# Peptides against a protein of PDB entry 1LOE, part 26

Target 1, 181 residues: chain A of PDB entry 1LOE
Amino acid sequence: TETTSFSITKFGPDQQNLIFQGDGYTTKERLTLTKAVRNTVGRALYSSPIHIWDSKTGNVANFVTSFTFVIDAPNSYNVADGFTFFIAPVDTKPQTGGGYLGVFNSKDYDKTSQTVAVEFDTFYNTAWDPSNGDRHIGIDVNSIKSINTKSWKLQNGKEANVVIAFNAATNVLTVSLTYPN
Target 2, 181 residues: chain A of PDB entry 1LOE as posed
Amino acid sequence: TETTSFSITKFGPDQQNLIFQGDGYTTKERLTLTKAVRNTVGRALYSSPIHIWDSKTGNVANFVTSFTFVIDAPNSYNVADGFTFFIAPVDTKPQTGGGYLGVFNSKDYDKTSQTVAVEFDTFYNTAWDPSNGDRHIGIDVNSIKSINTKSWALQNGKEANVVIAFNAATNVLTVSLTYPN

## One batch from the design tools (peptide; made by RFdiffusion4, then SolubleMPNN)

Design b1_p11_6_s4 (from b1_p11_6, 4 letters changed)
Fold by OpenDDE base, seed 2:
Structure b1_p11_6_s4 (fold): chain B 181 residues (1-181), chain A 11 residues (1-11)
Amino acid sequence: as target 1 above (181 residues)
Amino acid sequence: AKYVRLGFSAS
């Protein structure tokens, strides 16, 4: 029944409640995760650990998170691999870059990862992405190969509003994305 | 894991 909540509407240069990893940083009140270069991983973690499982009762917490992001990917060939929101062990470190989005290391299910991610994938990786080649939203559980995907029509450079909710009773994760402007 | 961290990542 305990609830943990946080909100960051503007990112400051000394954002103490974030742990920056790789090339992640804040500038102009925005969180920037990647440089416009190849072979880069940028991550930012909320510094406070979240208690999601009660060992005594076995109950798993519900959660809702919302955020706004911008992706610049004017084409499908000379772009980065994508962006992801993820949930991982407290000591999580950057993982494999490129198509693994800095979050995973395998397309095969790896329970030791203990990581769940919502990907906003802008680059087609033949080995695991949907065969239609569309940019897509995916739900990733212990693997970069999504358990479910949906085609996503990117509005380049526009702010996307995202809401992610998890219902523990049904074990269902929902993702909504809208472009309000 | 009993405790997790939430984050964003890009590459």
Scores: peptide ipSAE 0.656, ipTM 0.938, DockQ to the pose 0.857
Fold by OpenDDE base, seed 5:
Structure b1_p11_6_s4 (fold): chain B 181 residues (1-181), chain A 11 residues (1-11)
Amino acid sequence: as target 1 above (181 residues)
Amino acid sequence: AKYVRLGFSAS
């Protein structure tokens, strides 16, 4: 079997292995996706394409990714919409902003999107988000309307550790988020 | 897609 792996512990001012889109940039050894302005999208892609599907056998690769993020959202109304980890076609470009998180364009299932995202959603969009209005983690497949969600209690300004794993044998995507003590 | 890119996005 073939394994592809990469790790970025500290982000430098010249990250040749990242493709920045929209307002994404690096500063203070961090990757910053949003600015303190409205109606913006920031994205960063790992520059190397990832082979996840064998066209001959039909086998899909397992994968595991881990990252740490910080969100500052002291309230639920004057804040950005959220942040995602996503998997998309090689030539992916920023999509609709706001509640679509720069990744999708519709709440309706759109096969042409070919995009899977794990959202960390900090803003309640009535049209598609869980009716309880909670901040939540969602799994999005070709739509901003999540196929599954779980309430998430944000610890404002603290580092969250995330592990996302895909098991091809079971076709199950798992997300783990913890705030270390 | 056979090949994809991984990324982060925020808005």
Scores: peptide ipSAE 0.658, ipTM 0.938, DockQ to the pose 0.864
Fold by OpenDDE base, seed 4:
Structure b1_p11_6_s4 (fold): chain B 181 residues (1-181), chain A 11 residues (1-11)
Amino acid sequence: as target 1 above (181 residues)
Amino acid sequence: AKYVRLGFSAS
């Protein structure tokens, strides 16, 4: 097995290791994924493909990723749908927007998606979100309907620190979110 | 998939 490591501490206007999709762009050293308007999808991919599966041995890579994000949602009744970290095929393109977060196209399991996402969902979609209506973190495998969720209280405009780890031996994905300030 | 890309998305 091999290890691929990278970090981006500041996002510049000429960030060469990112592939911008939809309305994603960089400004003020931040990666901005959506415009302050409705019906937008913004994505950014790390340009280098990641080798996560050895077809010969069947071994799957472990990985750990960390990032900081900010959601600005001054009105809880008029918010965007959410934010995701996702893993997808190298040629992935923006998918359905709105509640599908630009990553999925169905609430039904679709193996052809080949996409895993950790969602930070700020909008309650009755058709698939947890019935309590809470903003939540979800783990999505080939579907916008999460296989597991946990309630999450958004702190508007505050930086959230996230760590996502995958242990291939146990097939367990771990997500942690903290607001340090 | 053997090779993937990592990304962020929002809507």
Scores: peptide ipSAE 0.643, ipTM 0.936, DockQ to the pose 0.872
Fold by OpenDDE base, seed 1:
Structure b1_p11_6_s4 (fold): chain B 181 residues (1-181), chain A 11 residues (1-11)
Amino acid sequence: as target 1 above (181 residues)
Amino acid sequence: AKYVRLGFSAS
């Protein structure tokens, strides 16, 4: 059994283990994906490919990832579209921006995307988001239309701790978000 | 996909 792990506690210039796409960059030991402007997509990929599926056995790898993110919006009531953690083919490139979060191109299921994302969605898109209009965490499989969502209250400028785990035996993805004080 | 990359995205 092969195991791959990595940790980035501080970001610096010339971060060699990241592939920056769009407007993504590092500054002051932080990874910044977007500026507070319209019509931007910023992405950062971990440079090393991950072997997630064994074609011979059909087995899928378990994984656990944890990270901290901050949304610094000019106003907590007027924010951009959101932030995602995603898993995609090695040659993945930025996709449609805005409500598609730079990760998807359609609300219709598209198997060719081969992309799974956990979205932290700060903007209500009436065409696919939960009808209550709440900011939410969503699990997205080959579509920006989440297969499951949960309401999430944004705390502007505060650090959110996230843990995402996938159990291959049960095919269950779990997401935990906390704002520790 | 057999091999994937992990990433973050925002817009």
Scores: peptide ipSAE 0.648, ipTM 0.937, DockQ to the pose 0.869

Design b1_p11_7_s1 (from b1_p11_7, 4 letters changed)
Fold by OpenDDE base, seed 4:
Structure b1_p11_7_s1 (fold): chain B 181 residues (1-181), chain A 11 residues (1-11)
Amino acid sequence: as target 1 above (181 residues)
Amino acid sequence: MITSISFSSTL
């Protein structure tokens, strides 16, 4: 099998291997997805296409992704919708904002979305989020309504280290999040 | 299927 890999340690002002959408931009060597303004959607796509699924054979590639993110809200009780890692068709465009995280348009399963996401959801949307109201990590498949969730304690302003791995043989996606500091 | 690895956030 063939392996494709990439790494971005710092985000420059002219990050050529990213496609910015909405309010996404780089500053201070970091990728910043949203302005501190309501009703914003920011996305960044890796500019090189990745072959994840072979429609002819049905084979799906394994993958491992690691990244660090920060959510910095005015206070821990007033936080917006969250952050999402997602895999979607290369021509993907920003979708519905707010609780849909700019990635989905419905809580109903929509196979045409062809999108898998890991959400780090900091806002409780009663219509689809876990009823306990906890901030959570969710695995989203073609819907903003997660197929699985786990409660997560946001550390406002702190760096979270994330590892996401997919094992095609078992069809299992694993997510880990740690606050090392 | 060709996909893109991406990040998104909303406010």
Scores: peptide ipSAE 0.454, ipTM 0.904, DockQ to the pose 0.051
Fold by OpenDDE base, seed 3:
Structure b1_p11_7_s1 (fold): chain B 181 residues (1-181), chain A 11 residues (1-11)
Amino acid sequence: as target 1 above (181 residues)
Amino acid sequence: MITSISFSSTL
């Protein structure tokens, strides 16, 4: 049995264990994915490949991750799309299509993408988002169209604590979000 | 006050 773990409490200006893509950068010890302008995409990848699936044995690893984020989205019409936590192949590249959160490029299921994401979605895209128009958390498998969503009342500018856990035995992904204040 | 959301899905 092999276990891999890492922790980043402060994001420095020369963070060696991150690969920055697009407009992603660090400032004030925080990871900032984009500039506050239109048509920007930024990502940060953990620099070391993580062995989640073993092709020889078929075994899939359990994992748990936690992080804290802040979103400023004072309205629902003139805001960015949100962000994702994602797991993708090592050669993954930023996707620039509007509404695809920098990760996907289609609402159609594409098994070849081999990408799983948890989205924190602040913009209603009529073509694929839940019809109620709510801001939402989504679980995305090989598509921007979530396999499951939960309505999410954003507390603007407040820190949210997230835990994402995957149980390989049950194939269940669990997402928890808490505003502690 | 604390506000929490939790949900799960089979992949």
Scores: peptide ipSAE 0.494, ipTM 0.911, DockQ to the pose 0.070
Fold by OpenDDE base, seed 1:
Structure b1_p11_7_s1 (fold): chain B 181 residues (1-181), chain A 11 residues (1-11)
Amino acid sequence: as target 1 above (181 residues)
Amino acid sequence: MITSISFSSTL
């Protein structure tokens, strides 16, 4: 099978292997999805299409991705809405903002979206989020309503290390998050 | 202090 890999250790002002959408941009060698203002959506896509699913055979590729993120909110007690790592069709465009994180449009399952996402959700949306109201990590399949979640205590301004791994043989997606400090 | 969480789901 074919293997595709890439690594970005710093984000330059003209990052050629990323497609920026909405308010996404780079500054100070970091990828920034949004500024800390209301009603913004920013996305960044890897510029080269990756074959993850074979339409003829139905086979799905394994993948592993790792990244470091920082949420640096002006008010640590009121943080909205979070962000996702997502996989979507090559012609994907920004979707509904706010609690939909610019990736989905509905809490109803919509197979036409063909989108899988790992959400790092800092804001409780009563209509679909876990009833305990915790900030959480969620696994989303064709819906903003996660198929599974894990409570997550945000450490504002601190670096979190994330690993997301998909095993095609078992169809299992694993998410790990660590605050090393 | 290191804080870590991990979980999995079948897609």
Scores: peptide ipSAE 0.485, ipTM 0.910, DockQ to the pose 0.071
Fold by OpenDDE base, seed 5:
Order: sequence, then structure tokens, then C-alpha cells
Structure b1_p11_7_s1 (fold): chain B 181 residues (1-181), chain A 11 residues (1-11)
Amino acid sequence: as target 1 above (181 residues)
Amino acid sequence: MITSISFSSTL
């Protein structure tokens, strides 16, 4: 059994183990995906490939990730679009922006995407989001249309702590979010 | 105030 791990507590301007895409950058030791500007997509990838899925054997690795995020929108009542934590093939490039969060291109299931994402979705897209209109956390598999969601109340400007864990034996992904203050 | 959410899904 092989284990790979990494940790970034402060993001520097020349962070060598990250690949920045689109408008993603670092400021004041934080990874910033977007500024409060329309029509922007920013991504950051861990620079080394991680062996999560073995196409020859079909085996999938366990994984656990944790991070802290802040959404700080000028208008807390109109916030778009959110962000994701995602796992995608090597050499992945930004996909459709807006409600697709720069990670997907369709609400239809597309196995060729080979992408799993946890979305923190602040904007209601009537074509695929839960009909109650709530901001939500979603688990996305090869589609922007989540296989499961949970309503989430955004606390604008506050730090949220996230833990995402995948158990390969049970094929279960678990998401936890906490506002500690 | 502490607010926590947790949920899971089979992939």
C-alpha cells in the first residue's frame, strides 16, 4: 500500500507544487480563485499526478482532504457561482464557466469526463440545481447535475472548514462543513 | 455560533 500526502498552510506567490489556471493566483498567503469580477474562472491543480484510480485493475484509492475557504461577496444576497474541490484526469483544462464552475460542460452524464467534484454552489441554476433554490453542497460525478445535495447557508466573509473523505471499500464519499464561529 | 453540515453518497 502506497500513500501520498501534501499540505499547504500558506500559499506563496511562487508556489511550485500548484498549477494555476485561468484567474487563479495567490495573495496575502491565500489561494484566490477569483476576484469579485464577472466572467472569471480560476483553478489550481496539485502539480504532481496522484494515483487515485487504476484503469488496469479498477482499484480506487482512499483519500481524505481538508481545507478552509472564504467566500466574500460584495452583495451577500446575490452571490455567483461558487467553487469546487475536484479530481480530474492529468492535463485537465478549465471547462465551462458560470454555473458549470469551470469543471463541467453538461448536466448530462458524460463518462468521458472522468471528473468527481464537491461543489459549494451559491447560485441557483434552474436547469439542474435542486428545485428548492437553496445554496447547497453537491457531489458531482461526470456532470454538473449533482448525484446528491445538502442545503447550506452561506456565511458571507466567514471561514468554513471542510473535510472530504472517500472510502474505496464502500464507494462512499462523505462531506463535512463547519463554521466554527 | 457553530454550524455544521455532514452528508454522504455512494459514487
Scores: peptide ipSAE 0.469, ipTM 0.909, DockQ to the pose 0.071

Design b1_p11_7_s2 (from b1_p11_7, 4 letters changed)
Fold by OpenDDE base, seed 4:
Structure b1_p11_7_s2 (fold): chain B 181 residues (1-181), chain A 11 residues (1-11)
Amino acid sequence: as target 1 above (181 residues)
Amino acid sequence: MIVSMSFSSTL
């Protein structure tokens, strides 16, 4: 099997291996996805295509990704929609903002989206989010309505370490989040 | 299928 790997330790002002969309940009060696302004969508795509599914053989690649993110809101009770890691076709463009996280357009399953996302959702959207109203981690497959969720306690302004792994043999996606500090 | 690994956020 072939393995592709990449790592970005710090984000520079001219990050050549990222495609910025919407309000995404780099500052202070960090990737910043949104401006502190309402109704913004910011995305950053890894510029190198990744072959994860072979249509001829049906084989799906395993993958593991890790990253650190920070959500920094004015206060813990006034937080926007959240953050998302997603895998989508290379020509993907920003989708609906707000609760759709710039990644999806519907709570209905849409296979044409061809998008899998892990959401770190900080805002309760009554139309599709878990009824308990908790901030949550969700696994989204072609829909903003997660196929699975787990409650998550946001630590505002703190760095969260995330690991996402996909096992093709078992068709299982695992997500872990920790606040090391 | 060829995809991109990406990040997104909204306000």
Scores: peptide ipSAE 0.508, ipTM 0.926, DockQ to the pose 0.051
Fold by OpenDDE base, seed 3:
Structure b1_p11_7_s2 (fold): chain B 181 residues (1-181), chain A 11 residues (1-11)
Amino acid sequence: as target 1 above (181 residues)
Amino acid sequence: MIVSMSFSSTL
C-alpha cells in the first residue's frame, strides 16, 4: 500500500513543489491563478506525479483534498468563468478556449483526455451549462459539460472551504463547500 | 497523474 500526502499552508515566491502554467503565480502567500483581465488562464500543478491508477492490478486510489478559495465578482455583467480543481495526465497543458476553465476544450466526451475536474463556475455558457443559468459547482469527466451540477450561491469576496473526496470502492466523488464566516 | 487547480477569466 502506497500513500502520498502534501500540505501547502503558505504559497511562497519560489514554491518548488508547484509547476506554474499560464498566468499562475504566488503573491502575499496565496496562489493567484490569473490577473483580473480578459482572456487569461493560469494553472498550478503539484510537481510530483501521483499514482492514482495501477495498470497492473487495476486498483484505483482513494483521495481527499481540502482548500480555501476566494472569488471576487462584484457584478454579474462582466464576470470571469471560474476555476477548477483537477486531476490530469502529467503532460497536461493549459487550454485557452473561452469557458473551458483552462482544462477542457470540448463539450463532447473525450476519454483520451483522462481528466477529471471539479468546477466552480461563475459564468453561464448556454451551450453546456445547466439551463437555469445559476452559478454552480460541477463534476467534469473528460468534458466541460458536467456529469452533475449543484447550484452555488457565491458569497462575493468571502473565503470558501472545500473538501473533495473520492471513494474508489464506490466510485463516488463528493464535493463539499462551506462559508465559515 | 497530477493534482492541480486552474482559473480562467474573460472580463
Scores: peptide ipSAE 0.155, ipTM 0.730, DockQ to the pose 0.044; fails the geometry check
Fold by OpenDDE base, seed 2:
Structure b1_p11_7_s2 (fold): chain B 181 residues (1-181), chain A 11 residues (1-11)
Amino acid sequence: as target 1 above (181 residues)
Amino acid sequence: MIVSMSFSSTL
């Protein structure tokens, strides 16, 4: 079977294998999605299309991705919405609607979006987020309204290690988050 | 201190 892999340990100012969208940028060898101001969206796409689903055979690829992130969200009210890891069609464009994490544009299920995301959500949107108001990790399929969520106790300003794995045989997506320190 | 969490969903 075909395998595609990539690794970015340090994000350079001219990162050739990334496509930056919106306000996404690199600084000090890190990827920063947005500046700490209102109404900004930033994204970074891996520049090469990944063959995840084959329309001819119907086969879906397994995948595993890992990354480290830091979020500064000292409170739950004066903060941004969070971020996602997402998979979307090659012509995907940033979405600017508040609360949609730059990826979606509706809480209604839209199969035509063909977008799967894992959200790390720091802002409670009453219209679609879990009613307990907790910061949460969510699995989003064609909608900002997650198909499943888990409460997430953010350690502010600390590095979180994430692993996201998809098993095509079982159709199961697994998300793991660890604060190692 | 290490804190870990994991969960899965069928897509």
Scores: peptide ipSAE 0.451, ipTM 0.907, DockQ to the pose 0.071
Fold by OpenDDE base, seed 1:
Structure b1_p11_7_s2 (fold): chain B 181 residues (1-181), chain A 11 residues (1-11)
Amino acid sequence: as target 1 above (181 residues)
Amino acid sequence: MIVSMSFSSTL
């Protein structure tokens, strides 16, 4: 099998390997998806397409991705709506904002979205989020309603280290998050 | 299927 790898250690102006959508931009060597302004959606797509599924054989690729993110909210007790890593068709466009995280449009399963996401959800949406109201990590498949979730304690303003791995043989997606500092 | 690996955030 063929392997594709990439790394972005800093984000400069005119970052050519990213496609910015909505309010996404780079500043001070960081990728910023949203400012602290209501009703905003910011997305950044890796510009190089990735073959993840073979239509003839049905084989799905393994992948491992790691990244660091920071949520720096003015009010640590009222943070909305979250941060999401997602994979979607190359022609993907921003979807519904707010609790849909700019990635989905419905809590109903919609196979046409062809989108898998790992959400780091900071805001409780009664209609689809876990009933305990905790901030959480969720795995989303063609729906904003996660197929699995785990409570997550946000540390506002601190760097979170994330590793996401998918094993095609077992069909298992693994997510880990740590705050090393 | 060809996909993009991406990030999104909303407020």
Scores: peptide ipSAE 0.557, ipTM 0.940, DockQ to the pose 0.051

Design b1_p11_7_s3 (from b1_p11_7, 4 letters changed)
Fold by OpenDDE base, seed 2:
Structure b1_p11_7_s3 (fold): chain B 181 residues (1-181), chain A 11 residues (1-11)
Amino acid sequence: as target 1 above (181 residues)
Amino acid sequence: DIVSISGSSTL
């Protein structure tokens, strides 16, 4: 078997193993995705391609990832859309449509997108988000309209720890979020 | 495939 791994504890100004797109940048050893303004997209891609999905067989490799994030969203209306961890083709480009988290461009299922994402969504989009309007974690497959969601009570400005794991044998994607502090 | 993080702000 083959294993690919990487770890970034501190994000530097010359982070060469990341490809920044849009407004994504590093400052004070943190990765910042969006500016505190409307209508922006920021992304960071791990610079080395990895074999997660086999296009011939359709099989997906096991994987696990962990990260820490902070979101400042004191209200539900004057805030950004949130962010997503995603896996996409190597030539993926930012998508600028509002509410699509910079990843998707439609609520319709489109297998040609070849994108799987875990969203941490802080903005209610009537057209595709859960009707209860809750901030939520979602699993997105080739669409911004999640195949599954779970309400998430954001602790504003606090660090959250996330673990995302995929078990190919069971076809189960697990997302764990905790606030350790 | 490429592992990524993305965020957006809407209008």
Scores: peptide ipSAE 0.464, ipTM 0.912, DockQ to the pose 0.045
Fold by OpenDDE base, seed 5:
Structure b1_p11_7_s3 (fold): chain B 181 residues (1-181), chain A 11 residues (1-11)
Amino acid sequence: as target 1 above (181 residues)
Amino acid sequence: DIVSISGSSTL
């Protein structure tokens, strides 16, 4: 099998292997997707195309990715909307903001989206989110309406460690999130 | 395919 790997420990001001979209940018060696302002979408794409998901068959190669993130909302009780790790066609552009996280446009399944996302969703959207209203991690396939979700307790302003792994043999995607501090 | 992250904010 062929293996492709990359690592970005610190994000520089001239990060050449990233394509920034919307309001995404780097500052203080961090990738910043959004600030706490209205109607903002920020995205970052790894500039080198990778064969990780076959959009025709839906098959995904084995992979593991890890990253650390911080959500720092001014008001811990009102946080919107979250972010995703996603895989999409190379020509992907920002989609609908708000609860669609800049990645999707509908809760209806749309195979033409050709997008798989792991969402870290901080805002309850009645139309598609789990009815318990919890902040959650979700797996999204061609729709903002997750095929599976798990409640997640946001620790505002603290670093979270995430590991996302996919096993093609078992067709199981796992997401783990921990707060080390 | 392209590996990406996306975030949005309304608040």
Scores: peptide ipSAE 0.509, ipTM 0.925, DockQ to the pose 0.045
Fold by OpenDDE base, seed 4:
Structure b1_p11_7_s3 (fold): chain B 181 residues (1-181), chain A 11 residues (1-11)
Amino acid sequence: as target 1 above (181 residues)
Amino acid sequence: DIVSISGSSTL
């Protein structure tokens, strides 16, 4: 049995354990993924690879992650695309922006993506999002079209707490989101 | 694998 863990409570300007991609950066002790402008993609990768999937045995590790996020849109009625927590190959690079959240390139299943994401999707994309048009949390496997979604009401500018857990024995990914205030 | 966060803005 092998266990790894990390924690980042404050994001500094020289955050050595993160790899920034696109417009991602740190400011005021926060990780900022995107600016409130058009056509931005920002990503941050934990600099140390982790062994979630064992290529030799095919086994998948259990994991739990938690974080706090804020989406602060200038117009609460016209919010951008959102963001994802994702696991991808170590050489992952920014993908298509907009509704693809910088993580995917297609709504069609593409195993070559090797990417699993939890999306916090604040923009309705007619082509793949749930037809009710709700902002939602989604679980994405090799596609921006989620395999499962749950409606979520964005509180613009408010801090949300997220916990994501994966149970390898049951192959169940669990996502929880709360607004504590 | 690498653990990551990604954000995006629309046109």
Scores: peptide ipSAE 0.401, ipTM 0.883, DockQ to the pose 0.045
Fold by OpenDDE base, seed 3:
Structure b1_p11_7_s3 (fold): chain B 181 residues (1-181), chain A 11 residues (1-11)
Amino acid sequence: as target 1 above (181 residues)
Amino acid sequence: DIVSISGSSTL
């Protein structure tokens, strides 16, 4: 068994192991995806490709990732869309359609996108989001329309801890979010 | 595959 791991404790001004797309940048040792303006997309890609699925053997790797994030959303209507943790082909490009979190471009399932995302969605899009209108965590497979969602009570401006784990044996993706403070 | 994070704001 071979294991590959990486960690970024502090984001520097010249983070060589990240590829920035759109308006993504680092400031004050944090990664910032979007500025406080309308119509922006920001992404950061880990510069080294990883093999989650081996096309030769068919084996799928287990993985676990953890991170901390902060969202400022003082109201529920005049806010950004949120953000995603996602895995996609190495040539992935930012998407600019509103509500797609910079990752997808359709609510229709598109297997050719080969993209899996965990979304932390702060804006209610009537066309694809859960009808209750709640901010939510979603698991997205090749579509912005989540295959599964759970309501999420955002604590404005507070640090949230996230753990995402994938069990290859069961094909189950688990997301945990907590506010330690 | 490439591990990434992405965010957007509504138009």
Scores: peptide ipSAE 0.444, ipTM 0.905, DockQ to the pose 0.044

